Peptides against a protein of PDB entry 3OIQ. Designs and how they scored, part 50

Target 1, 212 residues: chain A of PDB entry 3OIQ
Amino acid sequence: KNRIFVSSSKDFEGYPSKAIVPVQFVALLTSIHLTETKCLLGFSNFERRGDQSQEDQYLIKLKFKDRGSERLARITISLLCQYFDIELPDLDSDSGASPTVILRDIHLERLCFSSCKALYVSKHGNYTLFLEDIKPLDLVSVISTISTKSTNSSKHSSSELISECDLNNSLVDIFNNLIEMNRDEKNRFKFVKLIHYDIELKKFVQDQQKVL

## One batch from the design tools (peptide; made by RFdiffusion4, then SolubleMPNN)

Design b1_p14_6_s3 (from b1_p14_6, 9 letters changed)
Fold by OpenDDE base, seed 1:
Structure b1_p14_6_s3 (fold): chain B 212 residues (1-212), chain A 14 residues (1-14)
Amino acid sequence: as target 1 above (212 residues)
Amino acid sequence: MKNENIEELKEILS
């Protein structure tokens, strides 16, 4: 079955009931919720949805059913946090209890671009997204990808890969949404408040702002 | 359709 590229989390509103659909998307990591029984990752492209929260538009579940899946989930979270330089609270609870991690609004401090593969599973008028794979994207690589005009339409339509155009369009849309948020005085997001805000990101944002 | 994980998240936060 071909994996479907998703540009908006609203697309799932029109998805079939009682289906299993492999999907992929690119978004910013916004939240991590790890408890004793559940592991959830929140992502967003910050598409405007009226008065609704722009956070956690893609809420994805990691399998957390047995010791093996729990370990895999914890390792996944650890690796993501290491890649993005996210400080996890010291999990040294001497109490032997599995540490609880609740991180929200990650995008206010770090732009954590992620390419996600997930399984859409619907039943009884609701759906769940299960994480299948996650690839963190380096911000420098994201900026370079957007800045390089896609002249290489190498039509290697391998039916399983995200088209370079779909990826680029999604990345551009995310930046455009962030620029709009940055211009809004009521929005908490500001590029200058990012821990990794540097001259390169500043220049890129300034150049993109001229087009909007 | 609604994302069931939203309800699971609410349970984590309750």
Scores: peptide ipSAE 0.538, ipTM 0.938, DockQ to the pose 0.864
Fold by OpenDDE base, seed 4:
Structure b1_p14_6_s3 (fold): chain B 212 residues (1-212), chain A 14 residues (1-14)
Amino acid sequence: as target 1 above (212 residues)
Amino acid sequence: MKNENIEELKEILS
């Protein structure tokens, strides 16, 4: 079955009941919740949804059923946090207490672009997203990808390749949404408050603001 | 359809 690229988490409302659908999306990491029994990652493209929180639009579960899956989840979290320069407590502490990690509103400090592969699993009128794969995206690479209008989608027709257009469109949409949030005085998100706010990001945002 | 993980998140935060 071909993996479906998802541009909005609202698309899942129209998905079939009692199905397993491989999906892929790009979004910003917004939250990490690791407890003794659960591991959840929150992502968002910050699509406007009325008065609802714009965080955690894609709430994804990591398998956490046995020592192997728990270890994989912890390693995944550690690697993501290392990549994005997110400070975590030592998850490997020999103290038999599994460390609890609760991070929210990550996007207020860091733009953590991530390409996610997940399984949509539906049953009884609800669904769960299970993480299959995650690729952190470098912000400089994201900016360059958006700035270089890659018109050259060489249609390598392999059924598993996400359209470069879909990825680029989603990245643009995310930035547009962030720009709107930045303009809203009531929104806590501000580009200038990002820890990694630099001249390149500043210039890119200024250039994107002229197109909106 | 609702994401079941929302309920799991509520349980974590409770």
Scores: peptide ipSAE 0.538, ipTM 0.939, DockQ to the pose 0.851
Fold by OpenDDE base, seed 3:
Structure b1_p14_6_s3 (fold): chain B 212 residues (1-212), chain A 14 residues (1-14)
Amino acid sequence: as target 1 above (212 residues)
Amino acid sequence: MKNENIEELKEILS
């Protein structure tokens, strides 16, 4: 079955009540919840949804049912946090208790762009998203990709390749949403408060603001 | 359809 690119988490409202659908999306990492029994990652594209929280629009579960899956989840979190320069407590503490990690509002300090592959699994009137793969995206590369407007859809007709256009459009939408949040005095998100706010990001935001 | 992980998150925060 072909993987479906998802541009909005609202799309899942129209999905079948009993299905397994491979999906992919791009979003910002917003939260990490690791307990002794569960591992959840929150992502958002910050699509406006009325007065509801714009965080954790994509709430993704990592398998956490045995020592092998638990180890994989901890390694995944460690590698993501290392990539994005997020400070974590030592997850491999020799003390037999797995450390609890609760990180929220990650987007207020760091733009952690991530390309996620997941399984949509619906049963009994609800669904779960299970993480299959995650690729962190470099912010400089994201900015470059948006700026160059690569209309060259490489004609790689393989039914598994997500259109570069879909990815680019989603990245643009995320930045546009962040710009709107930055303009809102009531919103806590501000580009200038990002730890990695630099001249390149500043220039890019200024240029995008002229188009909106 | 509703994401069941929302309820799991509430349980963690509770």
Scores: peptide ipSAE 0.538, ipTM 0.939, DockQ to the pose 0.855
Fold by OpenDDE base, seed 2:
Structure b1_p14_6_s3 (fold): chain B 212 residues (1-212), chain A 14 residues (1-14)
Amino acid sequence: as target 1 above (212 residues)
Amino acid sequence: MKNENIEELKEILS
């Protein structure tokens, strides 16, 4: 089955009941919730949704049903946090109690761009997203990708043909949404408050603001 | 369709 690229989490409102659909999207990591029994990752494109929170538009579940799946979830979180330089409490605490991790509003300090593969699973009028794969994206690479407008569709013949155009458009949309949030005095998001805010990001944002 | 993980998140935060 072909994987569907999703540009908006609102698309799932129109998805079929009693279905399993492989999906892919690009978004910012916004939250991590790891408990003794559950693991959820929150992502957002910060699409405007009226009075609704723009955070956690994509709530994705990691399989957490046995010791093996729990270990995999913890390793996944650890690797993501290491990549994005997010400080976690020691997940290997000898205390036998599985550490609880609750991180929210990650985007206020770090732009954690992520390419996610998930399964949409619907039943009884509701759906769940299950994480299948996650690829963290480097911010410099994201900025470069948007700036170069590279028409070079390297047809990487992976059977999962996500249009390079869909990826690029989604990345542009995210930045545009962040720029709008940055302009809004009521919004907590500000580029200058990012820990990794540098001259390159500043210049990129300024250049993008001129086009909006 | 509604994301059921929203309810699970509420349970985690309760």
Scores: peptide ipSAE 0.538, ipTM 0.939, DockQ to the pose 0.853

Design b1_p14_6_s4 (from b1_p14_6, 9 letters changed)
Fold by OpenDDE base, seed 4:
Structure b1_p14_6_s4 (fold): chain B 212 residues (1-212), chain A 14 residues (1-14)
Amino acid sequence: as target 1 above (212 residues)
Amino acid sequence: MKNENVEELKEILS
């Protein structure tokens, strides 16, 4: 089955019951919840959804059923946090107690763009998203990708390639939503409060604001 | 359809 690119988490409301659908999306990492028994990653495109929280629009589960899957989940979290410069407690501490990690509102300090592959699994009128793969995206690369109107539709016809257009459109939508949040005095998100706020990001945001 | 992970998250935060 071809992997479906998802631009909105609302799309899942129309997905089949009792199905397994491979999906892919790009979003900002908003939360990490690691307990003794569960591992969840929250992502968002910050699509406006009325008065509901804009965080965790894509709530993705990592398998956490045995020592192997637990280790994989911990490694995944560790590598993501290392990549995004997120401080974590030592997850490998020999103290026998698996450390609990609860991080929320990550987007308020860091823009953690991530390309995610997941399995949509539905049963009994509900669904679960299971993480299959995650690729952290460098912010400079994201900015460059949006700024360079990718005219190169290299039609690499492999059924697994996201259309470059879908990726770019989603990245633009995320930034547009962040710009709207930044303009809203009631919203806690502000670009200037990002730890990695630099001249390049500042310029990019200013240029994007002129188009909106 | 609802994301079941939302309920799991509520359990983590309870």
Scores: peptide ipSAE 0.563, ipTM 0.943, DockQ to the pose 0.871
Fold by OpenDDE base, seed 5:
Structure b1_p14_6_s4 (fold): chain B 212 residues (1-212), chain A 14 residues (1-14)
Amino acid sequence: as target 1 above (212 residues)
Amino acid sequence: MKNENVEELKEILS
């Protein structure tokens, strides 16, 4: 079965009420909720949704049903946090109690671009997204990708592979949404408040702002 | 359709 690229989490509202659909999306990591019994990751592309919070538009569950799945979840969280330079409490603490991790509003300090593969699983009018795979994306690579592809709009490659175009379009949309948030005085998001805000990101944002 | 993980998140935060 072909994996569907999802550009909006609103797409799931139109999905079948009883289905299993492999999906992929790109978004910013916005939250991590790790408890003794559950592991949830929040992602967002910050699409405008009226007065609703733009955070956690993609609320993804990691399997947390047995010791093996719990370990995998914890390792996944640890690796993500290491990659994005997010400080976590020591998850391997000898104290036997797995620490609860609740991180929110991650995007206010770090742009954690992530390419996610998930399973959409629906029944009884509700759905769950289960994480299958996650690839953290380097911000420099994201910036470079957006900056270089503005010229190659012409190849309708009919390949069922998640179009490099879909990924790029989603990355552009995310940045555009962030620029809008940055312009809004009521929004807490500001590029200059990012811990990793540097000359390269500054220049990129300034250049993108001229196109909007 | 609603994401049921939203309810699970509410439970974590309660």
Scores: peptide ipSAE 0.562, ipTM 0.943, DockQ to the pose 0.880
Fold by OpenDDE base, seed 1:
Formats: sequence, C-alpha cells, structure tokens
Structure b1_p14_6_s4 (fold): chain B 212 residues (1-212), chain A 14 residues (1-14)
Amino acid sequence: as target 1 above (212 residues)
Amino acid sequence: MKNENVEELKEILS
C-alpha cells in the first residue's frame, strides 16, 4: 500500500473509522513524554486552529509493551535528543527506576524539523498514530531546500518517494506559520529566542518575511 | 475522529 503524505493533521478527521493507513508528514518536534508505561512524541506544523493550542497537532505513540520495545523507544528518544542538542537526564541510570522525561514547547528553543513515517490505526471512532520511522532534518538543509527553486525534478521513480514538492510545500508552510507567530506579540514563539538563532537563519527569515 | 493519544497524554499529566 502506498504511504500517504499528510500536509495537515486535520486530514485525519476525514479518515476511515476502521483502517490501517501508512502515512508520512514533516513537522517540528514540540514535545516528548516518556513515563514508565508510555512514550509519546508531539509534532506540529503550527497550522492555525482558532483558539486551540498549535502544539502537538500530531501526537505519535511509540510502542511500549515489553522490555524490548521500551528499550527501542528510549534509544529513539536519546538519538533524537542527541541530534537536536536536547539535554536529557541519563536514561541508563543503574538505579532501576526508569527516568521520566516531560519536555514541552521544544519549538520555543529549537526548531527540530522531523520527517515522520507513522501508522494511522483507527478503531471505535478514534485513531492512534504509531511511529514507524523518524528522520531528523538539519536546519541548514531545510533552509537550502526551500531556497533552491524546484527545477531539478530528477524523476527517480522510487515508489515510496515523498514528492519533493510536498516536502518543500510543507516546509514553507511551517516557516510561514512561524513567521506569523513571530509577528504576533501575544505568541511566545520568537526566532530571536531560539538557542541556535544565527546569521543564516536570520537572513532566511528576513527574506521570507518580504514575500509574506 | 479524535486522536486517542490526546487522552493518554492527559492521563500522563494528571
């Protein structure tokens, strides 16, 4: 079955009530919730949803059913946090108590662009997203991808290709939403408050702001 | 349809 690219988390509202659908999306990591029994990742494109929180628009579950899946979840979280320079408590503490990690509003300090593959599973009028794969995206690479006009459609016919257009459009939409949030004095998000705010990001944002 | 993980998150935070 072909994996469906999802541009909005609202798309899931129209999905079948009894289905298993492989999906993919690009979003910013917004939260990490790791407890003794559960592991959840929150992502957002910061699409405007009225008065609702723009955070955690994509809540994805990692399998956490046995010692093996728990270990895999912890390793996944550790690797993501290492990639994005997110400080975690030592998850390997020999003291037998698995550390609880509750991180929220990650986007206020770091832009953690992530390409996610997930399994949409619906039952009884509700759905769950299960993480299948995650690829962290480098911010410099994201900026370069958006800045490079989409002229090189080299038709590599791999049947699982995210359309380069879909990826680029989603990345542009995220930045546009962040620019709008940055302009809103009531919004907590500000580019200048990002830990990794540099001259390159500043220039890119300034150039994008002129088009909006 | 609603994301069940929202309710699971509420349980974590309660």
Scores: peptide ipSAE 0.564, ipTM 0.943, DockQ to the pose 0.871
Fold by OpenDDE base, seed 3:
Structure b1_p14_6_s4 (fold): chain B 212 residues (1-212), chain A 14 residues (1-14)
Amino acid sequence: as target 1 above (212 residues)
Amino acid sequence: MKNENVEELKEILS
């Protein structure tokens, strides 16, 4: 089955009530919840949803059923946090106590762009998203990709890759939503409060604001 | 349809 690119988490409201659908999306990492029994990652593109929270629009579950899946979940979290410079407690503590990690509102301090592959699994009128793969995206590369309309149609015809068009459109939408949030005095998100706010990001935001 | 992970998240935060 072909993997479906998802531009909005609202798309899942129209999905079949009994299905397994491979999906992919690009979003910002917003939360990490690791307990003794569960591992959840929250993502958002900050699409306007009325009074609904703009955070955790994509809640994805990592398998956490045995020592192997637990280890894989912990490694995944560690690698993501290392890539995005997110401070974590040591997850390998010999003390037998599985460390609990609760991180929320990550986007208020760091823009953690992520390309996700997941399984949509629906049953009994509800669905669960299971993580299959995650690729962190470098912010400089994201800015460059949006700023330069990639004229290089490299026809890599592999049915498993996100189209460059879908990726670019999703990245633009995220930045547009962040610009709107930044303009809203009631919204906690401000670009100037990001730990990695630099001259390049400042210039990019200023240039994008002129088009909106 | 509702994401079941929302209920799981509520349980973690309770």
Scores: peptide ipSAE 0.564, ipTM 0.943, DockQ to the pose 0.878

Design b1_p14_7_s1 (from b1_p14_7, 5 letters changed)
Fold by OpenDDE base, seed 4:
Structure b1_p14_7_s1 (fold): chain B 212 residues (1-212), chain A 14 residues (1-14)
Amino acid sequence: as target 1 above (212 residues)
Amino acid sequence: FSLSYKSDISEELN
């Protein structure tokens, strides 16, 4: 089956009540919830949804059943956090108690752009997104991708390739949403409060604000 | 880099 690119988590409201659909999206990592029994990653594009929290619009489950799959989940989280420079407690501690990790509001300190492949699995109208693949995106690369108008629509006709247009549009939408949040005095998100806020990001945001 | 994690969904399909 062809993988569907998802631009909004609202798209899932129109999905079949009983289906398995491979999907892909780009969003910011907002939360990590690792317990003894489950691992959940929250992602958001910060699409305005009334007064509801804009966090965790995409809730991705890493399901584990055994020690091996649990270890793989922990390794996945550790590597993701290492890439984004997110401080985690030692997840490999031999102390017999599986460490619980609960991180929220990650986007307030770090912009963790991620390209996610997941399985949409629905039963009786409820759905779960199961992780298949996560690719962390470098912020410099994201800025470069948005700034360089995609001139090369290399139509690689392979059914599994995200259109470069869909990726770019989603990245632009995320930044536009963040700019709106930054302008809102009631919103906790501020670009200047990001740990990695630098001259490049500052310039990019300033330039993008002129287009809005 | 990419991180592949394939959840066993066999129980979710029944």
Scores: peptide ipSAE 0.500, ipTM 0.940, DockQ to the pose 0.877
Fold by OpenDDE base, seed 2:
Structure b1_p14_7_s1 (fold): chain B 212 residues (1-212), chain A 14 residues (1-14)
Amino acid sequence: as target 1 above (212 residues)
Amino acid sequence: FSLSYKSDISEELN
């Protein structure tokens, strides 16, 4: 089955009530919820949804089926957090209690762009997104990609023709939404509060603000 | 890098 690129989590409202659909999206990591029984990753593109929380628009489940899959989930979270410089408690602690990690509002401190592949699984009108793959994206690379409009159609051969356009459009939309949030005095998000706020990001935001 | 994690969804299909 062809993987569907999802530009909005609202797209799932139109999905079949009983289906398995491979999907892909790009969003910011907003939350991590790791417990003994489950791991959930929250992502958002910060689309305005009225009074609803803009966080966790994409809730991705890492399902544990056995001790091996639990370990893999922990490793996945550790590596993801290592990439984004997110501080985690030691997840490998031999202490018989599985460490619980609950992180929220990650986007307030770090822009953690991620390309996610997931399985949309619906039953009886409810759905769950199960993680298949996560690729963290470097912020500098994201900024560069948006700025250069480089439709470098890397004709990479594999059947997942994710339109480079779809990726770029989603990245632009995320930044536009963040700019709107930054302008809103009621919104907690501010670019200047990001730990990694640098001259490059500042310049990029300033340039994007002129177009909006 | 990419991190692959495949959930067993067999139970979710029943």
Scores: peptide ipSAE 0.500, ipTM 0.940, DockQ to the pose 0.882
Fold by OpenDDE base, seed 1:
Structure b1_p14_7_s1 (fold): chain B 212 residues (1-212), chain A 14 residues (1-14)
Amino acid sequence: as target 1 above (212 residues)
Amino acid sequence: FSLSYKSDISEELN
């Protein structure tokens, strides 16, 4: 089955009540919830959803059933956090208690762009997204990708790859949403409060703001 | 780099 690119988490409202659908999306990491029994990653494109929280629009589950799979989940989280320079408590503490990690509002401090592959699994009208693959995206690479007009549509018709157009459109939409949030005095998100806010990001945001 | 994680969904299908 071909993997479906998802541009909005609202797309899942139209999905079958009993299905398994491989999906992919690009979003910002907003939360990490690691406990003894589950691991959840929250992602968002920050689409306007009325008065609802714009966080955790995509809840991705890392399901583990044994100590081995739990360890793999912890390693996965550790590697993601290392890539994004997110401080975690020492997950390797020899004390037999599995550390609980609860991080929220990650996007207020760091823009953690991620390309995710997941399985949409629905039963009885409810769904869960299970992680298959996560690729963290470097912010410099994201900025460069948006700034370079995709003139090279090399028609590699491989039905399995994310269209470069779909990726670029999603990245642009995320930045546009962040710009709107930054302009809103009531919104907690501000680019200048990002730990990694630099001259390059500043210039990029200023240039994008002129088009909006 | 990418990180692959396959969740066992067998229990979710029953």
Scores: peptide ipSAE 0.499, ipTM 0.940, DockQ to the pose 0.908
Fold by OpenDDE base, seed 3:
Structure b1_p14_7_s1 (fold): chain B 212 residues (1-212), chain A 14 residues (1-14)
Amino acid sequence: as target 1 above (212 residues)
Amino acid sequence: FSLSYKSDISEELN
């Protein structure tokens, strides 16, 4: 089955009540919930949804079935956090207590752009998104991708690649949503409060604000 | 880089 690119988590409302659908999306990492029994990653594109929280629009589950899969999940989280410069408690502590990690509102301090492949699995009208692959995206690369209208229509005909257009549109939408949040006095998100707020990001935001 | 994590969903399908 072809992988479906998802631009909104609302798309899942129209999905079958009993299905397995491979999906892909781009979003910001908003939360990490690691316990002894499960790992959940929260993502958002910050699409406006009325009075609903804009956080954790995509909840991605890493399922543990054995110690090997648990270890792999911990390694995955550690590597992701290392890439985004997110401080985690030592997950490899030889102390037999599995560390619990609960991070929320990650987007208030760091923009952690991620391209996620997941399996949408629905049963009895509820669904779970299971992680298949996560690719962290570098912010400089994201800014460059949005700023350079990729005129390179390289016809890479491989049916598995997200259209560069879908990726770019989603990245633009995320930034537009963040700009709206930044303008809203009631919203806690502010670009200037990001730990990695630099001259490049400042300039990019200022330039994007002129178009909105 | 990408990180692959495949969950065993066999129990979720039953």
Scores: peptide ipSAE 0.497, ipTM 0.939, DockQ to the pose 0.872

Design b1_p14_7_s2 (from b1_p14_7, 4 letters changed)
Fold by OpenDDE base, seed 3:
Structure b1_p14_7_s2 (fold): chain B 212 residues (1-212), chain A 14 residues (1-14)
Amino acid sequence: as target 1 above (212 residues)
Amino acid sequence: FSISYKSDISEELN
C-alpha cells in the first residue's frame, strides 16, 4: 500500500472507522510518556483548532508488549533525547523499578523536528497511530531546506519530488504557526525562550515574519 | 539517524 503524507491530524477525522493505513508526517516533538505499561510520543504542527490544545495532535504509540519491545522503546527515547539534547533521568538504573519519564511542552524549550512514519489503525471509530519509523531533523538543516527551496533544480524522481515538496511545505506551515503563536500574547510559546535560540534562528524568524 | 520498527506490528493487530 502507498504511504500517505499527512499535513494535518484533522485528516484522520475523514479516515475509515475500520482501517490500517500507512502514514507519514513531519511535526515537532511535544511530549514523551514512558511508564511501566506504555510508551507514547506526542507531536504537533500547531495547526489552529479552535479551543482545542495545539499540543499532542499526533499521539504515537511505541510497541510495549515484551522485554524486547520495552527495551527498544527505551532506546528510542534515549536516542531522541540525546539527539535533541533533552535531559532524561538514567533509564538503566539497576533499581528494579522501571524508570517513568513524563515530559510535556518540549516545544517551549526546544524545537524538535521529526519525520515520522506510522500505521493508522482504526476500530469502532477510534484510532491509534503506531510508530514504524522516526527520523529526527536538525534545526539548521530545516532552516537551510526552507531557505534554499527555490534554487535546487535537482532531477529527482517524481515520487521523491512530491515527498520533498510535502515535507518542505509542512516545515513552512509549522514555522508559520509558531510565528503566529509567538505574536499571540496569550500563548506561552516564544522563540526567545528557546534554549537553542541563536542568531541564525532569529534572522530566519525575522525574515519569515516579513512574508506573513 | 533513523529508528525503524519492522512490520510485525501489523500482524499483531489482525
Scores: peptide ipSAE 0.359, ipTM 0.877, DockQ to the pose 0.518
Fold by OpenDDE base, seed 1:
Structure b1_p14_7_s2 (fold): chain B 212 residues (1-212), chain A 14 residues (1-14)
Amino acid sequence: as target 1 above (212 residues)
Amino acid sequence: FSISYKSDISEELN
């Protein structure tokens, strides 16, 4: 079955009440929830949804059923946090208690772009997204990808082609949403409050703001 | 880097 690129989490409202659908999306990491019994990752494109929280529009569940899957989940969290420079409490504490990690509002401090593959699984009208693949994206690479007009559609072969267009469009949409949030005085998100706010990001945001 | 999970979801569909 072909993997479906999802540009909006609202797309799932139209999905079958009983289905298994491989999906992919790009979004910002907004939350991490690791407890003794579950591991969840929250992502968002920050699409306007009225008065609802714009966080955790994509709630992704990691397999957490046995000691092996729990270990893999913890390694996944550690690697993501290392990549994005997110401080975690020492997960290696020799005390046999599994460390609990609850992080929210990650996007207020760091833009953690991630390309995700997930399995949409619905039963009785409810759905769960199970993680199949996660790739963190470097912010410099994201900025460069958006800034370089996709003139080189080199026809690489018809395999699982995430249309470079779909990825780019989603990245642009995320930045546009962040720019709108930054302009809103009531919104907590501000680019200047990002820990990694640099001259390159500043210039990029300023250039994008002129087009909006 | 990328991290891939095998989707053995058969157990969660029950």
Scores: peptide ipSAE 0.363, ipTM 0.881, DockQ to the pose 0.658
Fold by OpenDDE base, seed 4:
Structure b1_p14_7_s2 (fold): chain B 212 residues (1-212), chain A 14 residues (1-14)
Amino acid sequence: as target 1 above (212 residues)
Amino acid sequence: FSISYKSDISEELN
């Protein structure tokens, strides 16, 4: 089956009540929930949804049923946090207690762009997104991708390739949403409060604000 | 980097 690129988590409201659909999206990592029994990653594109929290629009479940899957989940969390420079407690501590990690509102300190592949699995109208693949995206690369108008539509016709247009549009939408949040005095998100806020990001945001 | 999971979620669906 062809993988569907998802630009909004609202798209799932129109999905079949009983289906397995491979999907792909790009979003910001907003939360990590690792307990003894589950591992969840929250993502958001910060699409406006009324007064509801804009975090965790995409709640992705990692397989967490056996020692092997638990280990893989812990490794995934460790690698993501290492990549994004997120401080974690030592997950490998020999203390026999599986460390609990609960991080929320990650986007307030770090823009953690991620390309995710997942399985949409629905039963009786409820759905779960199971992680199939995660790729963290470098912010410099994201900025570069948006700034360079994708002139090379190399139509690689393989059914599994995200259209470069879909990716770019989603990245632009995310930044536009963040800019709106940054302008809102009631919103906690501010670009200047990002730990990695630099001259490049500042310039990009300023340039993008002129187009809005 | 990228991390890939096997799509065999059959055990999670039961």
Scores: peptide ipSAE 0.359, ipTM 0.880, DockQ to the pose 0.587
Fold by OpenDDE base, seed 2:
Structure b1_p14_7_s2 (fold): chain B 212 residues (1-212), chain A 14 residues (1-14)
Amino acid sequence: as target 1 above (212 residues)
Amino acid sequence: FSISYKSDISEELN
């Protein structure tokens, strides 16, 4: 089955009430929820949805059914946090209690762009997104990709025609939404409060603000 | 890096 690129989590409202659909999206990591019984990742593109929280528009479940899957989930969280420089409690603590990690509002401190592949699974009108693949994206690379308009059609390998256009459009949309949030005095998001706010990001935001 | 999960989700559909 062809993987569907999803530009909005609203797309799922139109999905079948009983289906299995491979999907892909790009979004910012907003939350991590690791407990003894579950692992969830929250993502958002910060599309305006009225008074609803803009966080966790994509709630992704990691398989957490056995010791192997639990270990993989913990490794996934550790690697993501290492990549994005997110401080975690030591997940390998020999204390027989599985460490609980509950992080929210990650986007307020760090822009954690992630390309996710997930399986949309619906039953009786409810759905769950199960993680199939996650790739963190470097912010510098994201900025470069948007700035260069480089349709470098990397004719890389066969099967997943991820339209480079869809990826780029989603990245642009995310930044535009963040710019709008930054302009909103009621919104907690501010670029200057990002830990990694540097001259490059500042310049990029300033340039994008001129177009909006 | 990328992390890939095998789609053995067939069991959660029951």
Scores: peptide ipSAE 0.363, ipTM 0.881, DockQ to the pose 0.647

